Peptides against a protein of PDB entry 5HOI. Designs and how they scored, part 189

Target 1, 351 residues: chain A of PDB entry 5HOI
Amino acid sequence: FRYMPFSPAGTPFGFTDRRYLTMNEVGYVSTVKNSEQYSITVSFFDVGRFREYHFEDLFGYDLCFLNEKGTLFGQSKTGQIQYRPHDSIHSNWTKIIPLQAGERITSVAATPVRVIVGTSLGYFRSFNQFGVPFAVEKTSPIVALTAQNYRVFSVHYSQFHGLSYSLSELGTSSKRYYKRECPLPMSLPNINSDMKKDANLDYYNFNPMGIKSLFFSSYGDPCIFGSDNTLLLLSKWRSPEESKWLPILDSNMEIWKMSGGKETTDIHVWPLALAYDTLNCILVKGKHIWPEFPLPLPSEMEIRMPVFVKSKLLEENKAILNKKNEIGADTEAEEGEEDKEIQIPVSMAAE

## One batch from the design tools (peptide; made by RFdiffusion4, then SolubleMPNN)

Design b1_p20_5_s1 (from b1_p20_5, 10 letters changed)
Fold by OpenDDE base, seed 3:
Structure b1_p20_5_s1 (fold): chain B 351 residues (1-351), chain A 20 residues (1-20)
Amino acid sequence: as target 1 above (351 residues)
Amino acid sequence: SEEEENEKLYEQVLKATAPK
């Protein structure tokens, strides 16, 4: 196992000179390799609210986090981080994170009020938005981070215990834990089943945890989207004993339904954010599970708990078709099979 | 062709997932 730099919805270079460093509901950050240099572009979906900007990267930033106020960059090996506000009123700042021999920055996150750096040795470093340090904590090795306001969702990896997660709040005086290194019920990528295509091996080498993205919902619930293409939401996190992971969307099942029950291997969901009851995502066409260039427009997928089995739905549909044929009724296919899935009530979020 | 069928499926899913 090797710790790799993680950024939310980041893509590999593959066979190209360009990749996405990160993407979410705000926008997307791309990098292009030009000999020994990189050109970084920060692009936005709301072109009326934000202006695209670019700069030369001499450091080879391999970590990125985008928010509504700025972009955090990091270099996993050197420990350099840079924060770039979108507004020119605020100054850019750069800092070097001290790393031990063999230590890597594995993930970075930024909110309008906090900057977080996680490492392969489990150093959790917190800063304000100006790069002033608050604390250094030693945790299990950090593999992914996201943050919203003062809240941090961290994913940890142990060779002995697999994946765990923490949910914490970074107040002014102290860190509060809602969850501390609890088991994360996410499947790791299966090298034997999933790596049949060279493109999947390239993605695995880029992201061996298979975490496509990690974010907070619009309600402030931790969300994770793994290699199984299932969106997990942490419900009832304020009640430590009642807190549970909910599989709120099987994106492969949803693609299968929308395809009229046709199996496909060339349509993929790339997660951006969860807004209310909709997964904001990029619908990817082709052999690669990640978006290419240019980036398609975002798509919206309604959350649905996966309560149905494909085989049972196909048997029910076949039985309906056989009954229609026996009755001799040329009645058009009623759209009515979508309504059977239990939509998660909004009341299950943010408890 | 298989490519033309995959295109039709992609456009169908893209239309079904269009932002409201």
Scores: peptide ipSAE 0.484, ipTM 0.930, DockQ to the pose 0.647
Fold by OpenDDE base, seed 4:
Structure b1_p20_5_s1 (fold): chain B 351 residues (1-351), chain A 20 residues (1-20)
Amino acid sequence: as target 1 above (351 residues)
Amino acid sequence: SEEEENEKLYEQVLKATAPK
């Protein structure tokens, strides 16, 4: 296993000179490799609220986190971080995170009030938005971070214990845990089955945990989207005994439904955010599970508990077709090749 | 073709997932 730099919804270079460093509901950060330099562009979905900007990156930033107030960049090997406010009112700042031999920054997160750095040795470093340090804590190795306001969702990895998560609040004086290194019931990528496609191997080498993204919902619930394309939401996290992960969307199942029950390998959901009851995402066309350039407009998928079994839906549709054929046997209706779209009953949407 | 079918399916899903 190798610790790789993680950013929410970041994409690999693949065969190109460009990738997304991160993307979410606010926008997307791209980097283009120009010889030994990189050109970074910070783009926004709300072009009326924000102005796109670019800069030359001499450091090779491989970590990024975008929020409504600024962009945090990090270099996993050197420990350099940079915060760039979107406005011109606040200055950019740069800091070097001290790293031990072989230590890497594995993830960074930023809110309007906090900056968080996680490392492969499990150093959790917290700062304010101006880069003033609050604390350093030693945790299990951090593989992913996201943050909203004062809350931090961290994913940890141990070779012995697998994936765990923490949910914490970074007050002014202390860190509060709601969850501390609890088991994370997320499936890891299956190297043997899924790596038959070169595109999956490239993605696995970029992101061996298969965490496409993690974010907080609009309600402030931790969300994670894994390699299985299932959106997990941590419900009732304020009550430690009642807290559970809910599979609130199987995006492969929803694509299958929307496709009239046709299996496809060339339509993929790339998660951005959860806003209310909708997954904001990029719908990706093609062999790569990640968006290419140009970035498509965001799409919305309504969250739905994956309670349906494809086989049952296919059996029910066959039974409906057979009943229609039994009733239709008395009317010589011309056998037009009506494309056998599986009508998914709309009533299954409203329970 | 398989590509044309995948395109139709993509457009169908894209339309179904259009922001409201």
Scores: peptide ipSAE 0.485, ipTM 0.930, DockQ to the pose 0.819
Fold by OpenDDE base, seed 5:
Structure b1_p20_5_s1 (fold): chain B 351 residues (1-351), chain A 20 residues (1-20)
Amino acid sequence: as target 1 above (351 residues)
Amino acid sequence: SEEEENEKLYEQVLKATAPK
């Protein structure tokens, strides 16, 4: 097993010279291979608030985290990190994270007030936005990080226990845990089923955990989007005994609904963020589960708990159609090819 | 064609998921 560098909604190169290092609700960071160099572009969805910028990357940054104030870059092997504020008022800074033999930076996160570095050995390193270190903690191996304000959502992996998560707050003097290395009920990629398509093998080699993204919702709840295309939200995390992972969206089920009950393999949801009750995402067309270039405009999917069973909905609609045909046999109403759209019941929003 | 059907489905889903 190899710990790979993870960034939220990052894409592989595949057969191309370019990829997304990260993307979220703020924007997207791309990198292009130019011979021995990389060119990085930081692009934004709100072009009125932010100006796109680019720079030459001599280090080969393979980790990235974008926020409203700046972009954090990291190089998983060398331990180099760079923070680039979007505003020119604040200076860029660079640091080298000390790595042990074989240690890798596996994930980085940045907020306007904190920078976090996680490693394959479970070193959790915290800094302020200016790169001043706060602490180093030893945890289980970190595979993914996200952060909002002072809060950090970390995903850990052990060969013995699988996936776990922590939710912590990085105050000025101390780290507080709300959750500490608790089991994460996320499905891992199934190599035997999913690897039948070459496109899935490239993605698995890039991201063996299948974590497409993780973020905090607009309400500050930890969210994770796995290889099963289910959005999990950690509810009630302030009460550790009441905390639950809620499957708030099955994106494959929602695509199926929007397709009139047609199965498709060429439409994919790529998660960006959860804003209120809406998953901000890229709707991907084609064989690859990740967005290519150019990046489509973001799409919005309303969150809905997966309470419907496809087979039952198909049986109910067939029964309705058969009853209509039995009643309609006495009226020569024109055989218009009415596109037999499956009437999918409006799912109640789970309160 | 299968490609035309996939395009129609993509455009349908894209329209259904357009920001409000």
Scores: peptide ipSAE 0.486, ipTM 0.930, DockQ to the pose 0.841
Fold by OpenDDE base, seed 2:
Structure b1_p20_5_s1 (fold): chain B 351 residues (1-351), chain A 20 residues (1-20)
Amino acid sequence: as target 1 above (351 residues)
Amino acid sequence: SEEEENEKLYEQVLKATAPK
């Protein structure tokens, strides 16, 4: 297993000279490779609130986190991090995170009040927004981070225990855990089944955990979107005994429904954020499961617990079609192709 | 073509997921 740098909704280069370092509800950060240098652009969805900016990257930043106040960059191998406020009022700052031999920064997160750095050896480093350090903690190896305000959602990986998660609050004087290295019931990418398409292998090499993104919902609940395209939400995390992961959206099932029950392999959901009851996402067309350039406009997908079994819906629709054909048997057998759109009953769209 | 069908399906899903 190799620890790779993770950023929320980050994309691989693939066969191109450009990729997204990160994207979320605020915007998207792209990098273009120019010989030995990179040009980074920080773009925003709300062009009225923010101005796009760019800079030359001589370090090859491979980690990024975007928030409403600034962008955190990191270089996984060198340990360099840079915070760039979006405003001109606050100065950029740069730091070097001390790394041991073979250690990598695996993820970075930033809020308007905290900066977090996680490593492949499980060093959890916390800073304020000005890069003043608070603490260094040793945890299980960190593979992903996100943060909202003072809260941090961290994903950990152990060869012995698989995926775990922590939910913590970074106060001024202390770190509080709501959850500490609890089992994360997320499916890992299946190398044997999913690697039938070269594009899946390229993505697996970029992101071996298959975590497309993780974020906090607008309500402050931890969310994770895995390789299975299921959005998991951590409910009731304030009550340790009642806390559970809810599969609140199967995006493959929703695409299948929206396609009239047609199987497709060339439409993909790329998660940005969960706002109330809607997954803000990029609807990706094509072979690659990640957005290319230019970035499509964001789409909204209503959250729906996967209650429907696809096989049962197909059987019910076949039974309805057979009954219609038995009633219609007196008129000409035109060889109308089997591609009749599955009419999903309208009543299930409104409740 | 499969490409034209995939385009129609993409446009259909894109329309269904358009922000309200």
Scores: peptide ipSAE 0.484, ipTM 0.930, DockQ to the pose 0.806; fails the geometry check

Design b1_p20_5_s2 (from b1_p20_5, 11 letters changed)
Fold by OpenDDE base, seed 3:
Structure b1_p20_5_s2 (fold): chain B 351 residues (1-351), chain A 20 residues (1-20)
Amino acid sequence: as target 1 above (351 residues)
Amino acid sequence: SEEKEREELYERIKKATAKK
């Protein structure tokens, strides 16, 4: 096992010289290898609100977090971080995070009011938006971070206990925990089943936790999207005893429905954000489970609890077909293996 | 309100889960 730098919805280089460092509802950050340098571009979905910008990266930033006010960059090995406001009013700042021997920055997050750095040794470092430090806390090893306003969602990994999560609020003088290193009911990537495809091995080497993204919903609920392509939402997190993870979307089930009940292996959901009751995502077509270049336009997918089982839908459609055949018995219509599109009842598309 | 919309979201999720 190796700690890898994680950024929300970040993509590997694969066989290319370019990748996405991060993407969300605000936009996407790309990096291109130019000999010994990198060219970074910060692009936005709302081109009327934000202006695209680029810069030369001499450090090889491998961590990124984008918000509505700026972009945080990090270098996992050197400990360098840079915050770049999108506006020209606020200055860029750079800082070196002190790292121990073999320690790496594993994730970074930024809000308009906080900067957070997590490490492979479990150092949780908090700063204000100007890079002034608040605190250093020792936690279990951090593998992923996201933040909204003053709230931080952190994912931790232990070799003994697997994945855990924390939910905290970073005040000016104190950190409050709503959840502290609680078990995270997310499956890790299955190396034996999924590694039959070289593309899955490349992605696993880039992201061994299989966390495609994590974010806060528009309502401030922690969300995580794992390798199983299920969106988990943390409900009732203000009530420690009542808090639970809800599987609010099985994206593989939704793709199967959209395909008329055909098993497709060339369509993938890439999560960006949860806005109200819709997952903002990229629909990826092709061999790779991650978006390539150019980036497709974002799509909206309605959240739906995985109530329906594929087997029941197949049985119901078989029963409907058998009833139609009992009524229509007199015409010897040739059994062409016509790809009988499973008519998914419109009621399953409206619930 | 954000709280009401959140309750409506959880009610929709709960109704969907209960139709199993």
Scores: peptide ipSAE 0.007, ipTM 0.353, DockQ to the pose 0.023
Fold by OpenDDE base, seed 2:
Formats: structure tokens, sequence, C-alpha cells
Structure b1_p20_5_s2 (fold): chain B 351 residues (1-351), chain A 20 residues (1-20)
């Protein structure tokens, strides 16, 4: 297994000179290869609130985290991190994270008050927004980080234990755990079944955990969107005994419903954020499961727990078709069975 | 409060789950 740099909703280069380093509800960070250097652009969805900016990257930043106050960059191999405020009031700062032999920065996160660095050896490093260090903790290997205010959601990977997660709060004097290396009930990408498509292999090589994104909801709940295209939300995390992961959206099911029950392979959900009861996302059309250039406009998808089983809906529709065929012995032609739109009950379309 | 809004969200999710 190889630890790869992870950034929320980051995309691979594929066959292009361009990729998104990260994207969320605030905006998107792109990088373009230009010979031995990169040009980074920080773009925003709210163009009235923020001004797009760019800079030359001589370090090859492969880690990024965007928030409302600034952008954190990281270089996974060198250990260099840079924080760039969006405003000109605060100065940029750069720091080198000490890495051991073979250690990589695997993820970075930044809030207006904290900077977090996670490594392949499980070093969890915390800083304030000015790059002043608070602590270094040794955890299980970190594969993904996100943060909101003082809260940090970390995903860990052990070859022995699989995926785990922690939820912590980085106070001024201490770190509090709400959850500490608890099992994460997320499936890893299945190399044998899913890698039959070249595009899936390219994405797997970029992101072997299949974590498309992780974020905090607008209500401060940890969310994760895996390779199964299911949005998981950590419910009741303040109550350790009551805490559970809720599958609040099966995006494949929602695409399947939107297609009238046709299996579509050219539409993909790319998660940005969970705002209230809507997943802010990019609807990606095409071969790649990730957005290309230019970035499509964000879409909203209402969260819906997957209560419907495709098989049951197909069985019900088959039963309805069989009943129609028993009643209608008349000679209406063999229009091919494949194109019959599943009548989604109108009650499901109006909610 | 964040907790109340969260509880309202979960009740909305539960209602959407119970009607289906």
Amino acid sequence: as target 1 above (351 residues)
Amino acid sequence: SEEKEREELYERIKKATAKK
C-alpha cells in the first residue's frame, strides 16, 4: 500500500496538464503544469466576496485545503507547507514539517484558527493560523483530514485494522477527543471489480482510499463521501454511545432515479459540501468521475436516506408489467424491453 | 442552537425515511 497525498475533492491530472488541488463550498484551487513549475489559481464561487488570485508554485504543491480566510498548501515529500490568506492584510507564511525517511504529509487542513498536518506515520501536527505549533501527537497513519473551527475530523488507515476515524477539538491548551480511532464503516475501492475501467484505475492510483471528499456539514457534523458514492454523516458524535454513521445520500440511487431507472455511467456526483439538507456538488458528465476544465456550476442534491432498494423497485415494476401483459393480450408491438422508463411514483418526485 | 438545528435535521431525515 502507498500513502498518497489527499485533499478534499482533489482531482488527478489524468492526461492533462491541469487538476484541482481541492474544492469545497468556498471555491476551487487549480494547478497547471508549466515545464518544471506550476501555476496555482485560487478561485471562488462567491466572486462578490472574494477575488481570484494566482501564483507560481516552484515546489509542486500536491496538498491543499481551502477555507473562507485562506488556502493551505503542502508538498507531501518535502514537508513544505504554505498558508496564503485571501486578503492582503495577513502575510503568507511558509514552514517545513520535519519528515522521517519515507514519511509523507498525507493530508492538511486549515480553519481560520488552526492548521493541521497529518502524515503517513501518523504524526498529527497542530498549529495556529500563524503557523505557531501547539502539539505533535502520534496516531495511526493519517490518510485524510478536514477541519471546521477548532474541530478536526481525521481518517486513519492501518494495514491491520483498516479505516478508522477520530473527531477532536483543538482547544488553546488541550486536544479533546469526541472519537478516537473508532472504526470507520466505509468500504475501500475494490481493485478487482471497479478497476475494469481505465478511468477508475487512474483515480485509484491518485486516491487509493477512494475518499472523494470529507467535510463538516453546516451543522458541524463530520461527513465523508467514499468510492461507493454514499454520503455518510456522523450522527450524535457528542454522545459516544449513541454515535452512528448515517448513509444520508446514495448518489448512485439519486442518479438512477433522475434517469427514470436507467443505469447511467456518464453522470457522476462530485461532492463539495453539505449545506443544511442539500449536498452541494458538481454533476460531472463524461468518462471521468471527477470534474475537468472548465468546472461546471455547482448543483444541489437533496439528502435522502436510501430506503428504496433498486431490486424491489425493479421487482415491483416487473410485477406491474406482468399484470399489464396479462390484461393487454392485444398486439402492441415488441418495443424493446430496455427503454421502458421506470415510472417513479409521483409521490417520490414531489418530495 | 447548533444542537437544535441538528436535531431538526435528523427529524427531517427520519420523516423522509418513514414516509418511504
Scores: peptide ipSAE 0.008, ipTM 0.340, DockQ to the pose 0.023
Fold by OpenDDE base, seed 4:
Structure b1_p20_5_s2 (fold): chain B 351 residues (1-351), chain A 20 residues (1-20)
Amino acid sequence: as target 1 above (351 residues)
Amino acid sequence: SEEKEREELYERIKKATAKK
């Protein structure tokens, strides 16, 4: 296992000179290789609120976090971080995070009020939005970070214990834990089953944890979207005993429904954010599970608990078809049974 | 409040899950 730099919804280069460093509901950050340098573009979905900007990156930033006030960049090997406000009122700042031998920055997060850096040795470093340090804490190795306001959702990895998570609040004087290194019930990518496609191997090499993204919902709940394409939401996290992960969307099931019950291998959900009861996402069409260039327009997918078993829906539809065929025995339409769209009950679309 | 809206969302999810 190697600790790789993680950014929310970041994409690999693949066979291209370009990738997305990060994307969310605010926008998307792209980087293009230009010989020994990179050109970074910060783009926004709300073009009326924000202006796209670009700059030359001589450091090779491989970590990024975008928020409504600025973009945090990081270089995993050198420990350099840069914060770039979107406005011209606030100045850019750069800092070097001290790294030990073999230590890497594995993830960075930024809110309008906090900057967080996590490392492969489990150093959790907190700063204000101006790069003034608050604290350094030693945790289990950090593999992913996201933050909203003062709250931080961190994912940790141990070779012995697998994935864990923490939920903390970074006040002015102290860090409060709501959850501290609790087990994360997310499946890791299965190398033997999933690596049959070269594109999956490329993605695994980029992101061996299979965490496509993590974010806070509009209601401030931690969300994670793994390699299984299930959106998990941490419910009731304020009550330690009542807290649970809810599988609020199986995106593979939703794509299967949208395809009329056909197994589609060319449509993929790429998560951006959870706004109210809708997953903001990119619907990716193609061989790669990640968006290419140009970025498609965001789509909304309604959250739905995965209560349906595909086999039962297929059996019920077969039973309905058989009953229709028993009633309709006089009409010669022997046209190919295999291509009939599964009628998804309208009641499943309206709730 | 953020807490009330979340509780309403949770109860909506719970109702949608319980009707099936």
Scores: peptide ipSAE 0.008, ipTM 0.339, DockQ to the pose 0.022
Fold by OpenDDE base, seed 5:
Structure b1_p20_5_s2 (fold): chain B 351 residues (1-351), chain A 20 residues (1-20)
Amino acid sequence: as target 1 above (351 residues)
Amino acid sequence: SEEKEREELYERIKKATAKK
């Protein structure tokens, strides 16, 4: 295991000169290798609200977080961070985060009011939007961060205890915990089964936790999307005793339903955000589980609890087909059992 | 061809998810 720089929905270079540093509902940040430097582009989905911009990166930023007000960049090894407002009213600022020998920045997050830096040694550093520090806290090693307004969702890793999470609020004078290093019920990538495909090895080397993204929903609930392609939402987090993770979407099951019950291995969900009852995502076609260039338009996928079993739906569909054949309906299509589109009820299909 | 069927499936899924 090694600590890698994490950014929400970031992609590896693979065999290319380009990757996405981060993407969400606001837009996407790309970087291109140009000899000893990088060219960074900050692009937006709402082209009427925001203007795309680019700049030359001489530092090799490997961490990024995008919000509606600006972009935070970080360099995991040097400890350099840069905040770039999208408007011309506010100035860019840079800061060096002090790192110990072997320490890495593992994740960064930014809201309009807070900047957060997490490290491989578990240093949690908080700043205002102008880079003024509030506090430094020692936690378990941080592997991922996201933030909304004053709230921070942090994921921690221990070789002894696996994954844990914290949910905190960064006031002006103090940090409040709603959840503090509680067990995170997310599976890690299975090295033995998943590494049979080179594309999975490249992604694992980039992101060994398999956390594709994490964000807050539009309602302010922490969400995480792991290597199992299940969207988890933390429900009732204000009540510690009632708080639970809900598997609100199995994206593999939804892709299977949309396919008419055909197994597909070349269509992948890449998570951006959760808005109301819809997962904003990129539908990725191809060998890689991550989006390539150019970025496809975002799609919306309705959230659904994984209450259906594929085998049961196939048995029910076979029973319906057998009854139709007994009634003498001309089913001329002797399509093989594997090629028959299952009748998925409209209420279960994505409209 | 399998590639054509996969393309048609992808475009079907994309149209289903983009119509909301």
Scores: peptide ipSAE 0.010, ipTM 0.401, DockQ to the pose 0.721

